# Designs tried in a protein design run: peptides against a protein of PDB entry 3QIS. Part 134

Target 1, 334 residues: chain A of PDB entry 3QIS
Amino acid sequence: PSLELSRREFVFENVKFRQLQKEKFQISNNGQVPCHFSFIPKLNDSQYCKPWLRAEPFEGYLEPNETVDISLDVYVSKDSVTILNSGEDKIEDILVLHLDRGKDYFLTISGNYLPSCFGTSLEALCRMKRPIREVPVTKLIDLEEDSFLEKEKSLLQMVPLDEGASERPLQVPKEIWLLVDHLFKYACHQEDLFQTPGMQEELQQIIDCLDTSIPETIPGSNHSVAEALLIFLEALPEPVICYELYQRCLDSAYDPRICRQVISQLPRCHRNVFRYLMAFLRELLKFSEYNSVNANMIATLFTSLLLRPPPNLMARQTPSDRQRAIQFLLGFLL

## One batch from the design tools (peptide; made by RFdiffusion4, then SolubleMPNN)

Design b2_p16_6_s2 (from b2_p16_6 with Y3F M8R H9K Q10E)
Fold by OpenDDE base, seed 5:
Structure b2_p16_6_s2 (fold): chain B 334 residues (1-334), chain A 16 residues (1-16)
Amino acid sequence: as target 1 above (334 residues)
Amino acid sequence: DPFLEEMRKEMEEELS
């Protein structure tokens, strides 16, 4: 069997978080026999492509003189955004299109990724007084490494962060402040806040706005700004409540005094973000007659974002653990 | 909330 391919090289320019790009090509059976095609893993790979890439269809049959269109879809989700922001991964791959009892055909995928404040650590963002797109990629790597080392030092040594002669870090990321301050100013009376979904086009505009500027006002509806805050919290490489404290939060869930002591053990930036979000959400709950928001809904929604199980425990989370996690957060909303 | 107002003021001063 043999195939003819219309293209073998694909370039995805300016790839962004949550922005789908598509490239198409044709394969044609120029042989005299039916053929089965499939995308196959390279040697030592578990998957035929990187997590941000998909082929559709990824397998199929072609009769003699038949043609099929294949779509190559590039989409950076929360699962790939952090490793692309750090430059640990890149928009580069090689796909192997295999023919049963035939040849391998190689496809080259290339392009560039544009960094996002979404999927960046709270520690790194507290050191960024400018939009992430103004920060050189080399400096982003240094800020992530320094942030990790300072977090570890704070946890291990109980030494206050040596506020050396470097620029004082922000109390919270400017991106979280911009989102929450907008919602506080304009959304406290918004009916069905955090219950009505935002518009996908407005969400993309909000992401691009936060990555490129410090706006006076965030564009889009209050629903889109509220959903952008949820997406931001979901995309964090480490949740607002650090993984190391997860079990202690569950164990303390019914003792409000112990819950406050557990939160006091968070790194400064994580603790400030947690307190800031809880203060905002308590303010929002005062307007429940207007916004239809209640403490149980908010606790259920934000618990999965703020208090994620560590990756090794995700598959083992019981309904009891989820209820304890919700109860932990309720103790800060009531 | 006094912490919310403190944070608003501090962040406005640091981003100005």
Scores: peptide ipSAE 0.617, ipTM 0.968, DockQ to the pose 0.868
Fold by OpenDDE base, seed 1:
Structure b2_p16_6_s2 (fold): chain B 334 residues (1-334), chain A 16 residues (1-16)
Amino acid sequence: as target 1 above (334 residues)
Amino acid sequence: DPFLEEMRKEMEEELS
């Protein structure tokens, strides 16, 4: 069996968070026998491609002289954004198109990723007074490493780290502040806020805006700005409530005093973000007559974002754990 | 919320 491929090299320029890019190529059976093709893992890989890449179709049959179009789709989700932001992963891959009883065909995937404030740690973002696209990639790596070390130190030492001659970190990420302050100013009376989805084009504009600028006003509808906040919180490598405190939040869920003590143990940036979000959401709830937002809806929505189970517990989360997590958050909304 | 207003003010000052 033999295939002809119209292209073998693919370049995905300026790949961004949540922006789908597609490249297409054709495979043709130029042989005299039917062929089965499939994309196969390399010897050490579990998957035929990296998580941000997909081939469609990834397998199929071709009759003699048949041609099929294959789409190579590059999409950076929340599952890949953090590792791409840190430069741990890159827009580079090799696909192996296997022909049954035939040869392998190698496809080269290359490109560049543009860093996003989405999927960046709260600690790193608090050190970024400028848009992430203005920050050199080398400095992003250093900021993530330093942020990890400061987080660990802040968890171990209840003592304020000596404010050495380094630039004072922001109290909260500017991106969260921009989103929340916009919603506070313009969206408190928005009917169905956090219930109506945003527009995908506006979400992309908001992401690009936050990655590249410090705007006076965020573009898009209140629904798109609200959804962008949800996407931001979902994309955080570590949730606003650190994984280390997850179980303690559940255990304290019915004791408001203990809940506040648990939150007081968060790293400064996480604690400030949590308090800021809760303050905003309590303000939003005052306008429930206009926005149709209630505490149970907000608690249910934000609990999954703010209080995620650690990866090792994700498969074991019970309905009772979810209810405790919601109850924990309700104690800050009421 | 006092904390909301404090945060707004502090962030406006830090980003100005």
Scores: peptide ipSAE 0.614, ipTM 0.968, DockQ to the pose 0.868
Fold by OpenDDE base, seed 2:
Structure b2_p16_6_s2 (fold): chain B 334 residues (1-334), chain A 16 residues (1-16)
Amino acid sequence: as target 1 above (334 residues)
Amino acid sequence: DPFLEEMRKEMEEELS
């Protein structure tokens, strides 16, 4: 069996977080026998492609002289955004299109990724006074490394070494401040806030706006701005409450004094973000008559974002653990 | 919330 491919090289320019791109090609059975095709893993790979890539269809049958269209879809989710922001991964892959009882056909995937503040650490973002798209990629790597070291120093209660001539970090990421300050100014009276989904086009505009500018006003509806905050918190490589404190939050959930002590042990940026979000959400709850927002709804929604189980415990999260996590947040909302 | 207003003011000053 043999195939003819209309294209073998694919370039995905300006790949962005949550923006789907598609490239299409045709495969034709130019042989005299039916054939089965499939995308197969390379040697030592578990998957035929990287997590941000897919082929549709990824397998099929072709009769002699039959042609099928294949879509190559590039989509950066929360699961790939962090490693692409750091440059640990890139928009490069090789797909192996296998023909049963035939040969392999290699497809080259290339392109460029545009970094996002979504999926970047709170520590790194606190060191970025400019939009992430203005920051050189080399400096992004340095900021992530420095951010890891500062988190470790904070957790170890190491005396801050004399901060050399490095600019003082922001108290919170400007991106979180922009989102929350917008919601505080404009969304406190918004009916069904955090209950109504945003528009996908507006969400993309908000992401692009935060990645490229420091706007006076965030574009889109209050619902889209609210959902963008949720997406931001979900995309964080480490949740606002660090994984190291997860179990202690659950254990303290019914003791408001211990809860505050646990939060005081967060790295400075994480602690400030947590306090800032809780202060905003308490303000939002004062307008419950207008926005239909209540403490139990907010605690339930934000618990999954702010107080995530560490990866090793995700599969073991009990309904009791979820209820303790909700109770922990309720102690800061009431 | 005093912390909310402090944060708003500090961030406006840092981003100006």
Scores: peptide ipSAE 0.610, ipTM 0.967, DockQ to the pose 0.865
Fold by OpenDDE base, seed 4:
Structure b2_p16_6_s2 (fold): chain B 334 residues (1-334), chain A 16 residues (1-16)
Amino acid sequence: as target 1 above (334 residues)
Amino acid sequence: DPFLEEMRKEMEEELS
């Protein structure tokens, strides 16, 4: 069996977080026998492609003289955004299109990724007084490394932030401040806030706006701004409540005094973000008559974002753990 | 919330 491929080289320029790109090509059975094709893993890989890439269809049958269109979809989710932001991964892959009892066909994927404040650590973002797209990629790597070291120092309570050599970090990331301050100013009376989805186009505009500027006003509806905040919190490599405190939050969920003590042990930026979010959400709850927002809804929504299971637990929560996590957050909303 | 207003003020000063 043999295939003809219309294209074998694919370039995905300016790949962004949550922006789907598609490239299409055709495969044709120019043989005299039916053939089965599949994308197969390389020798050392478990998957036929990187997590941000997909082929559709990834397998199929072709009759003689049949042609099928294959879509190569590039989509950077929360699962790939952090490693792409750091440059640990790149928009580069090699796909192996296998033909049963035939030869392999190699497809080259290339391109460039544009860094996002989404999927960047709270520590790194607190050091970024400028939009992330103004920061050289080399400096982003250094900021992530330095941020890791400062998180460790902060957790150990060892060294006061050396006031001298680096610009004083922000109390919270400007991106989360911009989102929350917008919602506080304009969305407290918004009916169905955090319940109505945003528009995908507006979400992309908000992401691009936060990556490239410090806007006076965030574009889009209050619903899109609210969803952008949720996406931001979800995309954090380390959740607002650090993984190290996850179990202690669950264990303390019914003791408000212990809950406050656990939160006091967060790194400064994480603690400030947590307190800021809780202060905003308590303010939002005062307008429940107008916005239809209640503490149980907010606690249920934000718990999954702020208090994630650590990777070693395979991001799994029991129903009991989820209820404890919700109860933990309720103690800050009521 | 006093902390919300403090944070607003501090962030406005830091980003100005």
Scores: peptide ipSAE 0.608, ipTM 0.967, DockQ to the pose 0.875

Design b2_p16_6_s3 (from b2_p16_6 with M8R H9K Q10R E12K)
Fold by OpenDDE base, seed 2:
Structure b2_p16_6_s3 (fold): chain B 334 residues (1-334), chain A 16 residues (1-16)
Amino acid sequence: as target 1 above (334 residues)
Amino acid sequence: DPYLEEMRKRMKEELS
């Protein structure tokens, strides 16, 4: 069997978080026998492509002289955004299109990723006074490394933050401040806030706005701004309540005094973000008559975002653990 | 919330 391919090189320019890109090509059976094609893993790979890439269809049959269109879809989810922001991964791959009892065809995938404040650590964002797209990629790497080291120092209660000549970190990420300050100003009376989904186009505009500017006003509906906050919190490489404190939050869930002590042990940026979000959410709850927001709904929604189980416990989360996590958060909303 | 207003003020000053 043999195939003819219309293209073998694909370039995905300016790949962004949550923005789908598609490139298409044709494969034709120019042989005299039916063939089965499939994308296959390279040697030592478990998957035929990186997590941000997909082929559709990824397998199929072609009769002699048959032609099929294949779509190569690039989509950066929360699962790939952090490693692409750091430059640990890149928009580069090689796909192997295999023919049963035939030869392999290699497809080259290339392109560039545009960094996002979504999927960037709270520590790095607190050091970033300018939009992420204004920050050189080399400096982003340095900021992530420095942020990790500062987090570790803060957890170890060791040396006071050397007030070295580095610019004083922000109290909270500007992106969280912008989202929350917008919602506080404009969304406190919004009916069904956090219950109605945003518009996908508006979400993309909000993400692009936060990545490229410090706006006076965030674009889009209150629902889209609210969902953008949820997406931001979900995309964090480490949740607002760091993984090291997860179990202690569950264990303390029914003791409000111990809950406050646990939160006091968070890294400074995480603790500030947590307090800021809780202060905002308590303000929304005062307007429950207008916005239909109640403490149980908010606690249920935000618990999954703020108090995530560490990866090793994720598969073992019980309904009791979820209820304790909700109860922990309720103690800050009531 | 006093903390919310303090944060709003501080962040505005730090980003100005």
Scores: peptide ipSAE 0.605, ipTM 0.967, DockQ to the pose 0.860
Fold by OpenDDE base, seed 4:
Structure b2_p16_6_s3 (fold): chain B 334 residues (1-334), chain A 16 residues (1-16)
Amino acid sequence: as target 1 above (334 residues)
Amino acid sequence: DPYLEEMRKRMKEELS
């Protein structure tokens, strides 16, 4: 069996968070026998491709003289964005198209990724007074490493971060401030806020705007700005409530005094973001007659974003744990 | 919320 491939080299330029790119090619059975094709893992790989790549179809049968279009889809989700922002991973892969009882065909995937404030740590973003696209990639790596070390120092030492010669970190990421300040100004009376989805085109414009500028006004509808905030919180490598405090939040869920003590133990940036978000959400709840937003809806929505189970516990989260997590957040909204 | 207004003011000053 043999295949003819219309193309074997694919370049994905300017790959961005949540922006789907597609490249297509054709495979043709130029043989006299039916062929089964499949994308197969390389040696020591568990998957045929990196998490941000997929082939569709990834397997199939071709009759003699049959041709199939294969789509190579590049999509950077919340699961890949952090690793691509740090440059730990890159838009490079090799796909192995295997033909049963035939040859292997190698496809080369290449391209470039454009860093996003989405999927960047709160600590790193608090050090970025400029848009992330203005920050050299080398400095992004250093900022992530330094941010990890500062988080650890902030958790271990109740000592004020030495006001060393480094620029004073922002109290909260400018991106969170921009999103929340926009929603506070323009969306408090918006009917069905956080219930109506945003428009995908507007979401991309908002992401690009936050990655490239410090806007006076965020583009798009209030619904798109609200969803962009949710996407931002979801994409955080470390949730606003650090994984280390997750169990303590659940254990304290019915004691508001203990809940406040747990939050006081968050790293400075995380604590500031949490307080800022809770202050905004309490303000939003005052307009419930206009925006149809209630505390239970907000607590349910934001709990999944702010108080995520550690990756090792995600599969084990009980309905009781979810209810405790919601109850924990309700104690800050009421 | 006083904290919301303080944060709005402070962030505006820090980004100016």
Scores: peptide ipSAE 0.597, ipTM 0.965, DockQ to the pose 0.865
Fold by OpenDDE base, seed 3:
Structure b2_p16_6_s3 (fold): chain B 334 residues (1-334), chain A 16 residues (1-16)
Amino acid sequence: as target 1 above (334 residues)
Amino acid sequence: DPYLEEMRKRMKEELS
């Protein structure tokens, strides 16, 4: 069996977080026998492609002289955004199109990724006074490494490194401040806030706006700005409440005094973001007659974002653990 | 919330 491929090299320029790109090619059975094709893993890989790439269809049958279109879809989700922002991964892959009892066909995937403030750590973002797209990629790596070291020192209650040589970090990421300040100004009276989804086009505009500028006003509806905040919190490589404190939050969930002590042990940026979000959400709850928002809804929604179980505990999360996590947040909303 | 207003003021000063 033999296949003819219309193209073998694919370039995905300016790949962005949550922006789907598609490239298509044709495969044709120029043989005299039916053939089965599939994308197969390389020798050392568990998957036929990187997490941000997919082929559709990824397998199929071709009769003699049959042609099929294959779509190569590039989509950077929350699961790939952090490693692409740091440059640990790149828009590069090799796909192996296998023909049963035939030849392997190699496809080269290349391109470039444009960094996002989405999927970047709170610590790194607190060091960025300018939009992330103005920061050289080499400096992003350094900022992430420095942010990790500062987080560890903060958790260990070690003396901060000499405050004298680097610019003082922001109290919270400018991106969170912009989103929350917009919602505070314009969305406190918005009916069904955090319950109505935003528009995908508006979400993309908000992401691009935050990645490239410091706007006076965020574009889009209040629902899109609210959803952008949720997406931002979901895309964080580490939740606002660090994984190291997760179990202590659950254990303290019914003691408001211990809950406050646990939060006081967060890294400075995480603690500031948590306090800022809780202050905003308490303000939003004063307008419950207008926005239909209640403490239980907010606590339930934000618990999954702010107080995520560590990856090793995800498979073991009980309904009791979820209820304790919700109760922990309720103690800051009431 | 006084913390919300303090944060709004401070972040405006830090980004100016």
Scores: peptide ipSAE 0.603, ipTM 0.966, DockQ to the pose 0.853
Fold by OpenDDE base, seed 1:
Structure b2_p16_6_s3 (fold): chain B 334 residues (1-334), chain A 16 residues (1-16)
Amino acid sequence: as target 1 above (334 residues)
Amino acid sequence: DPYLEEMRKRMKEELS
């Protein structure tokens, strides 16, 4: 069997977090026999492509003289955003289009990724007084390394931040402050806040706005700004409650004194973000007659974002663990 | 919440 491919090189320029890009090509069976095609893993890979890439269809049959369109879809989710922000991964891949009893055809994927404040650590963002798109990529790498070292020092209760660092880190990321301050000003009376989805176009505008500017006002509806906050928290490489404290949060869930002690052990930026979010959410709950928001709803929603199980425990989370996690957060909302 | 207002003020001062 043999195929003719209309294109073998694909360039995805200016790839952004949550922005789908599509490139299409045709494959044609120019042979005399039916053929089965599939995208196959390279020798050392478990998957035929990187997590931010997919082919549709990824397999199929072609009769003689049949042609099929294949879509190459590039989409950076929360699962790929951190690795792309750090430059650990890049918009580069090689796809192997295999023919059963035939040849391999190589497709080259290339492009560039534009860094986002979404999927960047709280520690790194606290060091960024300017929008992430104004920060040189080399400095982003340094900020992530420094952020890791600061987190470790903070968890170990080692000596306070060297007062000699030329710029004091922000108390919370400017992005989280902008989102929460907007919601506090404009959304406390918003009916069905955190229950109604935002608009995808508005979410993209909010992400682009936070990545490129320090706006006076965030664009979009209150629902889109609220969902952008949820997306931001979900995309964090480490949740607001660090993975190291997860089990202690569950164990303390019914003791408000121990819960507060556990939170006091968070890294400074994580602790500040947690306190800031809880202060906002308690304020939002005062307007429950207008916004239809209650403590159980908020605790259920935000627990999955703020108190995530460590990756090694994610598959083992019990309904009891989830209920303890919700109870832990309720102790800060009531 | 006094902490919310403190953060609003402080972040405005840090970003101005």
Scores: peptide ipSAE 0.603, ipTM 0.966, DockQ to the pose 0.962

